Peptides against a protein of PDB entry 8YVU. Designs and how they scored, part 93

Target 1, 39 residues: chain A of PDB entry 8YVU
Amino acid sequence: PQLCYILDAILFLYGIVLTLLYCRLKIQVRKAAITSYEK
Target 2, 160 residues: chain B of PDB entry 8YVU
Amino acid sequence: TWLTVLKKEQEFLGVTQILTAMICLCFGTVVCSVLDISHIEGDIFSSFKAGYPFWGAIFFSISGMLSIISERRNATYLVRGSLGANTASSIAGGTGITILIINLKKSLAYIHIHSCQKFFETKCFMASFSTEIVVMMLFLTILGLGSAVSLTICGAGEEL

## One batch from the design tools (peptide; made by RFdiffusion4, then SolubleMPNN)

Design b2_p16_6_s2 (from b2_p16_6, 12 letters changed)
Fold by OpenDDE base, seed 3:
Structure b2_p16_6_s2 (fold): chain B 39 residues (1-39), chain C 160 residues (1-160), chain D 39 residues (1-39), chain A 16 residues (1-16)
Amino acid sequence: as target 1 above (39 residues)
Amino acid sequence: as target 2 above (160 residues)
Amino acid sequence: as target 1 above (39 residues)
Amino acid sequence: LALLLLLNILLSLLNS
């Protein structure tokens, strides 16, 4: 039971970090697409 | 193109905020229907007695709806109204988080004081259940606040 | 305790989906970078 | 689109 709450906290933090990384990567893909279109 | 992307993100954030509000309202109504909170010690369900799930859900819903309407109508007056509503919802979310943290502390203190070795005791079970529900509500409130703050920042950026 | 396990399952599934999306996006960024290097 | 997919996944999880 206590391990469950700890796991929830770790998974939540992991989810936030992954979301931030995903957003950054999405921005990079969009920038790359714009740069390729201007060429 | 960037403005169009930001608009789509705003709509998504608004929908997420409305969904979060609806989930909070559903949890509040379910808890009120299953548990007669009036007969339970006030410290365990202080957030529910304060009506937080109800007014919090209303504020988040209004903020989300105004955000979506503002994005769709693209009117300058609606943008200002949406920004105001998002700011108000962000403040409400912050207040809600504070109330939930206080409730969690009280629930945790209750569990510690009663030395809940036997999980089957009705009081210990209710305190544990309350703690679980409050934690869920806290997560939902954090998500709602995150969406409201994001919408507020986007709206403020459009006004500048 | 049962709610904690349900939350863990949801967060775990969310983490897996985000990881898959991140991997796909990373592959797209790599493909875009290769395409830009060949030009 | 990714946010929409994420929302759809969240909605699907909520409906399950």
Scores: peptide ipSAE 0.531, ipTM 0.807, DockQ to the pose 0.055
Fold by OpenDDE base, seed 4:
Structure b2_p16_6_s2 (fold): chain B 39 residues (1-39), chain C 160 residues (1-160), chain D 39 residues (1-39), chain A 16 residues (1-16)
Amino acid sequence: as target 1 above (39 residues)
Amino acid sequence: as target 2 above (160 residues)
Amino acid sequence: as target 1 above (39 residues)
Amino acid sequence: LALLLLLNILLSLLNS
């Protein structure tokens, strides 16, 4: 049971990190698209 | 600027808020279907007895929907409406967090008082289950509040 | 305890979905970078 | 587009 809670915490943290990385990557894609449109 | 970033993420935050609301509703309905909270003595399920999963989810859903609509249409009247809804959702979220914290404290206190050594005992199981659900709901509520506050700041920034 | 396992399953699924989305977005960024380099 | 997809999934879940 304690292992389950630890796993939940790890998975939750992983989810947050992935979400942040996804947001950053999405911003990069948008910036790249804008730069491509200005050319 | 921070405001510009928030504006760009407004739709994302709205969707996240709606999703959070739906998850809260799902958890609320599951808990209500599995547990007869009305017959449980004590304040272990105070958040559920208060109907928080339901009204909280509704507020977050409405706020998220309005935020998405406001972002899509980019109309001044929608911005005001979204700001109002987001503010209301933020207040609801804050209230929900408070209720959940109180419920969590009561649940933990119950577990400690009864010295739940046997997990299979009905009371201890219910208290543990309640604690787990309340913790999950607390995290979801914090996320919902964060999104609602972010959307409120975005809306306020658009009005200025 | 059973709820913990259910939560683990949900978080795991969420993590997989986010990973897939991240991979797709990463590919898009790479494509955008290549297109920008060809110009 | 991803947000729209997520919204559509959410709406689909709501309608189910």
Scores: peptide ipSAE 0.522, ipTM 0.816, DockQ to the pose 0.042
Fold by OpenDDE base, seed 2:
Structure b2_p16_6_s2 (fold): chain B 39 residues (1-39), chain C 160 residues (1-160), chain D 39 residues (1-39), chain A 16 residues (1-16)
Amino acid sequence: as target 1 above (39 residues)
Amino acid sequence: as target 2 above (160 residues)
Amino acid sequence: as target 1 above (39 residues)
Amino acid sequence: LALLLLLNILLSLLNS
């Protein structure tokens, strides 16, 4: 049971990191799209 | 280009396979180091007794490495070899999942028979630990299989 | 303890979905960057 | 870059 909780913690951390990276990437896409539209 | 994206995806999948294999090996070695599986009564660790973490990890590692090498060198012979290795690793992964499911069933049956409330806490703990490790290995095997299948499809697409 | 395993499964699925979304978004960023460079 | 990082992590683990 303790191992399950450790796994949950790792997966949760991974999910948070991925979410942050996704948000950053989404912002980059938006910036690139705006730059392309201004040209 | 689409080809460049696909190549990067293949490399990613190959790396993922290698990583999965390494994790499986690590789990196998840790379990073998902490627990003397040979002295454990019952079939709770049947997947470990069968050596699945070891041979499965080797197959996934070889498949992933071949995929990465094939992609980097862009040689036709390597592509075919990688496709073959990926197919073999996919089959091995499927077999591994089957073994793990069987082991999980045996572990659950053991827990049910020994009714953890009445039996020595140590045996119940061991059975629970085994079940948890088997479940983790099952998830990793599913991931490895998914990556291997994806690489196989990509490789087959390149041959067409 | 059973809840822990369910949580693991949910987190695992979430991780897979996020990974796929991240890959798609990364492809979009690359496409947008290429389009911006061609202009 | 993420793949390179993963590869570096893998290599680091292999060298450890």
Scores: peptide ipSAE 0.519, ipTM 0.814, DockQ to the pose 0.041
Fold by OpenDDE base, seed 1:
Structure b2_p16_6_s2 (fold): chain B 39 residues (1-39), chain C 160 residues (1-160), chain D 39 residues (1-39), chain A 16 residues (1-16)
Amino acid sequence: as target 1 above (39 residues)
Amino acid sequence: as target 2 above (160 residues)
Amino acid sequence: as target 1 above (39 residues)
Amino acid sequence: LALLLLLNILLSLLNS
């Protein structure tokens, strides 16, 4: 049971980090798409 | 640039695979040191009895090491070796997952049969602990398999 | 304790999905960068 | 880069 809570914490942190990275990457893709549309 | 990025990804995947293997090995050794699995009646620790944490960790470690070496030396023979090792590791990972699923089923069945409402009973505690460890090993095995498959795809892409 | 295992499963699935999406997005960004370099 | 960050986090956790 204690190990489950530790795993939850690790997975939660991983999920947050991935979400942040995904958001950053999505913003980059949007910026690239806008730049390509202006050309 | 694309090749450089792929190389960096391969190195990272290799390191991740080695780390996963080391964690699996550590868990296996700790469980073997704390619990005398041979004297425990039942198939609760079937994955441990099969030696999966040991051989699985070895396969993943070898695959990861070969991937890192292949990336560093940029030799064609090493790429082929890494691809072979990654394929072998993927097969080992799949086998490990199968064994772990079987172990989980047995552990769950054991818990169900003994109606483990009292967590303080030694048998129920052992079954619960086994289930937890097997779930963790399953998670690590899935991660290792994912890394090995990714490395295999990258290696195959470099050969084309 | 049972809720912990369910949470682990959900977080794990979420992590896998995010990783796949991140990989796809990263590939798209790379393809866009290559196309921009060829122009 | 994300993988490198994850690796750095893992290494940081191991050193901790």
Scores: peptide ipSAE 0.526, ipTM 0.809, DockQ to the pose 0.050

Design b2_p16_6_s3 (from b2_p16_6, 11 letters changed)
Fold by OpenDDE base, seed 5:
Structure b2_p16_6_s3 (fold): chain B 39 residues (1-39), chain C 160 residues (1-160), chain D 39 residues (1-39), chain A 16 residues (1-16)
Amino acid sequence: as target 1 above (39 residues)
Amino acid sequence: as target 2 above (160 residues)
Amino acid sequence: as target 1 above (39 residues)
Amino acid sequence: LVLLLLLSIALSLLNS
């Protein structure tokens, strides 16, 4: 049971980090799309 | 450029396979060092008794290493070898997942049969601990299989 | 305790899906960067 | 970047 909680914490942290990175990458894609549209 | 991206992905997948293999091996070694599985009654550690952490880790490690070497040398024979190793690793991973699922079912059945309300009972503690380790190994095996399959698809695409 | 294992499975699946989406998004950013460089 | 993420996952798993 304790290992399960530790695994949950790790996976949760990983999910948060991935979500933040995904958001940053999505913003970059949007910026690139806007730049391409302005050209 | 596409080839460079694919190569970087292959190397990354190879490293992931090696890492997964090392983690599985470490868990196997720790479990074998702390617990004498041979004296534990039941099939709670059936995956360990079958030697899955060892052979599974070896297959994933070999697949990952061959993938990295194939990517670095860019030789046709190495690509074929890597593809073969990745295919073998994928099969091994699938077999490992099956064994782990069976082990999980047995562990859960054991917990239900013994009505493990007392966590301090050695058998219940071992069953719970085994279940947790097997779940972790299952996740690692799925990651390894995913990487091996991805490498296999990439390698097959290069041969076509 | 049983909920922890279910949560682990959900978080793990989420992590895999996010990783795949992140890879796709990264490829899109690279394609956009290449297209911008060719212009 | 993906490699760093996987390495971070691996390190987290090793620390567990």
Scores: peptide ipSAE 0.561, ipTM 0.823, DockQ to the pose 0.075; fails the geometry check
Fold by OpenDDE base, seed 3:
Structure b2_p16_6_s3 (fold): chain B 39 residues (1-39), chain C 160 residues (1-160), chain D 39 residues (1-39), chain A 16 residues (1-16)
Amino acid sequence: as target 1 above (39 residues)
Amino acid sequence: as target 2 above (160 residues)
Amino acid sequence: as target 1 above (39 residues)
Amino acid sequence: LVLLLLLSIALSLLNS
């Protein structure tokens, strides 16, 4: 049971980090697409 | 740039906040319906005794609704109201997290004191159940607070 | 205790989905960067 | 897509 809670915390943190990274990457893709469209 | 992204996601954040509020309310009502918290000795359900699921859900719901309305109507007067509501919701979320952490500590202390080796004992079961519910509520509160803070930052950026 | 295991399963599944989406997005960024470099 | 991911997170948390 203690391992379950620790795993929850790790997975939750991982989810947050991945979400932030995904958002950053999505912004980069959009910027790249806009730059490509302006050329 | 970050403000622009938050502005685009404002409606989603508002919906997320409302959803979080509804879930918190549902958990609160279910717990109150299944368990007579008033008759439970100790501070195992201190967050529920404080009524956090109820008032917290109300604050988050109001904040989310105001945010959505403000975004949809694009009225300057509503933006200020939404900002105020989001700020209030953020404060409420922070308070809720504090209450939940305190409740969690008390629940864990209870489990340790009673050396809950026999999980099937009523007291140990209740303490474990309380801990699980508090953890769930904590996660929901963190999500709600994150949404409220994001909306607050977005609103503040629009006022500047 | 069962609730935490259910949460673990959901968070794990979410983490996998996010990882896949992140990989897909990373590939898109790389493709966009290559296309921009060729122009 | 970000909104869908966030919604999926929210739904995952809700389903938990």
Scores: peptide ipSAE 0.557, ipTM 0.821, DockQ to the pose 0.063; fails the geometry check
Fold by OpenDDE base, seed 1:
Structure b2_p16_6_s3 (fold): chain B 39 residues (1-39), chain C 160 residues (1-160), chain D 39 residues (1-39), chain A 16 residues (1-16)
Amino acid sequence: as target 1 above (39 residues)
Amino acid sequence: as target 2 above (160 residues)
Amino acid sequence: as target 1 above (39 residues)
Amino acid sequence: LVLLLLLSIALSLLNS
């Protein structure tokens, strides 16, 4: 049970980090698309 | 630049695969050192009795190492070897996942049959501990399989 | 304890999905960058 | 970057 909770914490943290990175990347894609459209 | 990034990704996947393999091996070793699996009722540690943490870890480790070496040396023969190893490791990983799922089911069934409400009872504790380890190993195996498959796809793409 | 394991499975799956999406998005960004460079 | 995250997870698991 303790190992499970530790794993949950790690996976949760990882999920948050990935979500943030995904959001950043998505914003970058949108910016790139806008820049290409204006060109 | 794109190829360089892909190469770095391949190397990283290889390293990840090796690391996953090492973790699986470490877990296997720890379990074998702490627990006398031979005296435990047969179904709880079926994956360990099958030796999966060891052979699976070896396959993943070899695959990862070959992938890294292939990427670094950029030799055609090494690429083919890495592709073969990655394919083999992917198959091994799939087999391992199957074994772990079966073990998990058996462990859960054991817990249910014995109505393991008391955590400190030896059998129930062992079953719960086994279940936890099996779940961890399952996650690691899935990660390893994912890396191996990714490397296989990348290697196949390079050969085309 | 059982809930913890279920949570682990969900978080793990989420992590895999996010990783795949991130990879796809990264590829899209690169393709967009290449297209903008050739324009 | 995703790979780095995976590596960080793997390292964290190894360190745990």
Scores: peptide ipSAE 0.566, ipTM 0.828, DockQ to the pose 0.070; fails the geometry check
Fold by OpenDDE base, seed 4:
Structure b2_p16_6_s3 (fold): chain B 39 residues (1-39), chain C 160 residues (1-160), chain D 39 residues (1-39), chain A 16 residues (1-16)
Amino acid sequence: as target 1 above (39 residues)
Amino acid sequence: as target 2 above (160 residues)
Amino acid sequence: as target 1 above (39 residues)
Amino acid sequence: LVLLLLLSIALSLLNS
């Protein structure tokens, strides 16, 4: 049971980090699309 | 630039694979040190009895190391070698996942048959602990397989 | 304890899906960068 | 490493 909670904490942290990275990447894609549209 | 980025990703995947292998070895060592698997009745630790944490970790480690070496030397022969090693590691990872799934099914069946309401019973505690460790190993194996497959695809793309 | 294992499975699946989406997004950013370089 | 990848992508975008 303690290992399960530790795993949950690790997976939760990983999910948060991935979500932040995904958001940053999505913003970059949008910026690239806007610059391509203005050209 | 695309090739350099893929190369960096390949190195990262290789490092991730090595790290996964090391974690699997650590878990295997901890389980072997804390639990006497030979005295445990049933197939709850079938994956451990089969030595999966050891050979699986070795395969993933070799694959990751070869991928890193291939990336660092940037030689065509190393790319082919890395592709072969990554393919072998992917097959090993798939086999490991299969073994872990079988172990999980046996462990879950054991828990269901014995209706483990009392966690402090030695058999139920061992079954629960085994299930937790096997689930963790399954996650690590899936991550390792994902990295190996990604490296294989990258290597195949470089050969074409 | 059962809820913890279910949560682990959900978080793990979420992590895999996010990783795949991140990879796809990264490929899209790269393709956009290549098309911008060829222009 | 992810940050390095993001930086490399950003540099590639700036250099394009």
Scores: peptide ipSAE 0.484, ipTM 0.795, DockQ to the pose 0.016

Design b2_p16_6_s4 (from b2_p16_6, 12 letters changed)
Fold by OpenDDE base, seed 3:
Structure b2_p16_6_s4 (fold): chain B 39 residues (1-39), chain C 160 residues (1-160), chain D 39 residues (1-39), chain A 16 residues (1-16)
Amino acid sequence: as target 1 above (39 residues)
Amino acid sequence: as target 2 above (160 residues)
Amino acid sequence: as target 1 above (39 residues)
Amino acid sequence: LPLLLLLSKLLELLNS
């Protein structure tokens, strides 16, 4: 039971980090697409 | 740049806020239907007795809906209304988190005082169940507050 | 404890979906970078 | 696009 709550906290943190990384990656894809369109 | 990114995600944040509100409302309704909260000690279910799942869910739902409508119609008057609703929802979320933390502390204190060695004892089971629900509601409230704050920042950026 | 396991399952599923989406985006960024380099 | 897809899925879940 205590391990479950610890796991929830780790998974929650992982979810936040992945969301931030996903947003950054999405911005990079958009920038790359814009740069490719301007060329 | 950050404001532009948040503006593009306003609809997603609004939908997330509505979903969070609905989940909170569902949990509140289920708890109220399964357990007679009125007969339970006030320290364990204080957040439920205060009606937080209900009014909190309503505030988040209204804020999310207004945000989505404001984004879709792109009208200046709706932007101001959405900003106001999001600000109110952010305040409500902060208050809700505070209430839930207080409830959680009381519930944990109750479990500690009674030294719940036997999980199957009715009081210990209710206290543990309350703690679990309060923790879940706290996570949902944090998510809702995050969405409301993000939408508020977007709305404030549009007003400037 | 059962609610904790349900939350854990939801967070785990969310983490898997985000990981898959992140991998797809990373592949797209690599493809865009290769296409930009060939031009 | 991924966020829009996620939003679309979420809207579909809410509409269901």
Scores: peptide ipSAE 0.486, ipTM 0.788, DockQ to the pose 0.037; fails the geometry check
Fold by OpenDDE base, seed 2:
Structure b2_p16_6_s4 (fold): chain B 39 residues (1-39), chain C 160 residues (1-160), chain D 39 residues (1-39), chain A 16 residues (1-16)
Amino acid sequence: as target 1 above (39 residues)
Amino acid sequence: as target 2 above (160 residues)
Amino acid sequence: as target 1 above (39 residues)
Amino acid sequence: LPLLLLLSKLLELLNS
């Protein structure tokens, strides 16, 4: 049971980090698309 | 194309594969050091008795290392070697998943037979611990297999 | 304990899906950068 | 050390 909770914590942290990275990449894609449209 | 994507992430997949292999090896060594599996009655640790954490970790580590070296040197002979190692690692991963599923079924059956509602019983604790370790190893093996398959597809795409 | 294992499975699946989406988004960023460079 | 350097390079590539 304790190992399960530790795994949950690790997976939860991993999910948060990936979500933040995904948001950053999405913003970069939008910025790149805007720059491409202005050219 | 999907092949281009996989080629760009090949180094990352190789590192992930090595890391997964090292984690599996660490879990195997920790379990072997803490628990004397040879003296534990039953098939609760059948995956450990089969030596999967050891040989599986070795195969994944070799495959990952070869993939990284192949990507760095861009040599045709290394690409072929990496493809072979990745294919072998994919087969090993599939076999490992099968063994882990069997172990998980046996562990669950043991928990049901002993009606492990009382977690404080040593046998029930060991069965629960084994189940947790097997589930973690199963997840790691699935990740390792995914990386090995991805690297194999990349290597096959480079040969075409 | 059972709820913990179910949560682990859900978080693991979520992590895989996010990783795939992150890879797709990274490819889109690279394609957008190439298109911007060719203009 | 070489694995750590590779990981560091990967993290740098991910952060760029």
Scores: peptide ipSAE 0.465, ipTM 0.795, DockQ to the pose 0.026
Fold by OpenDDE base, seed 1:
Structure b2_p16_6_s4 (fold): chain B 39 residues (1-39), chain C 160 residues (1-160), chain D 39 residues (1-39), chain A 16 residues (1-16)
Amino acid sequence: as target 1 above (39 residues)
Amino acid sequence: as target 2 above (160 residues)
Amino acid sequence: as target 1 above (39 residues)
Amino acid sequence: LPLLLLLSKLLELLNS
């Protein structure tokens, strides 16, 4: 049971980090798409 | 192309593989130091008895290291070596997953047979602990296998 | 304790999905960068 | 690359 909670914490942290990175990348893609459309 | 993406992520995948291997090794070492698996009756710790945490960690570590070195030096001979190591690591990972699944089934069967309703029973506690450790190892092995396969595909793409 | 294992499974699945999405997004960013460089 | 950044951070942690 204790190991499960540790795993949950690790996976939760990983999920948060990936979500933040995904959001940043999504913003970059959107900016790139806008720039390409203006050219 | 997918190959180009994999090439750029090769170093990351290699480090991830090494990290996974180190975690597996640490878990294996801790379990072996705390529990005398040799004196435990049954196949609850079959994955540990098979030495998977040790040899699996070694294979993943070697594969990851070779991948990183290959990427850094950008030499053709290293690419081939990395491909071989990654292939071996992938096979090891697959074997490990199989062993872990078998271990999980045995552990679950043990819990069922002994009607482990009380967590405080020593045998039930050991079976539950084994199951938890095996699940963690399975997760790590899947991650390691994913990285090794990705690196293998990347290496194969460079040879084509 | 049982809820912990369920949470682990959900977080694990979420991590896999995010990883795939991140890879796809990264490829899109790279393609956009290449296209912008060729123009 | 976020993964590379994460990797670099991990390497820094390992080197510390």
Scores: peptide ipSAE 0.496, ipTM 0.793, DockQ to the pose 0.036; fails the geometry check
Fold by OpenDDE base, seed 5:
Structure b2_p16_6_s4 (fold): chain B 39 residues (1-39), chain C 160 residues (1-160), chain D 39 residues (1-39), chain A 16 residues (1-16)
Amino acid sequence: as target 1 above (39 residues)
Amino acid sequence: as target 2 above (160 residues)
Amino acid sequence: as target 1 above (39 residues)
Amino acid sequence: LPLLLLLSKLLELLNS
């Protein structure tokens, strides 16, 4: 049971970090697409 | 700008709030239906006794709905209303997190004091169950607060 | 304990999905960067 | 956004 809660915390943190990274990457893709369209 | 990104995700954040609220409400209802909280000794279910799953769910639901409506109608009065609701939801979420943390501490303390070696003891089982439910509600509340804060920032940016 | 395991399963699934999406997005960024370099 | 797709599905479920 204690291990389960620790795992939950780690997975939750991982989910948040991945969400932030995904958002950043999506912004980069959009910027790259705009730059490609202007050329 | 970051504000533009938040604006584009406003509807998503609103739906996330509604979903979080619904899950919290479901958990609250299930716990109330399965457990007679009034007969449980101690403050193990203090968050439930305070009615947090209910009022928190209502606040998040209203905030999410107003955010979606505001985004769809693009009316200035709705934007202000949504901002107010999101701010209220953020405050409610913060309060809920505090209550849940306190409840979690009490539950953990109870488990520690009684040295719950036998999981099948009724009191230990109830304390463990309470801890699990509180943790789940805490995660959901954090998600709801994050969405509400994001929507609040977006709404504030629209007023500028 | 059972509820904790259910939460772990949901968070784990979410993490896997996000990781896959992140990988796809990263590939898109790389492709966009290559296209920009060739211009 | 995959989240938008999920959102769209959730909205469809809520509207059904």
Scores: peptide ipSAE 0.484, ipTM 0.794, DockQ to the pose 0.034; fails the geometry check

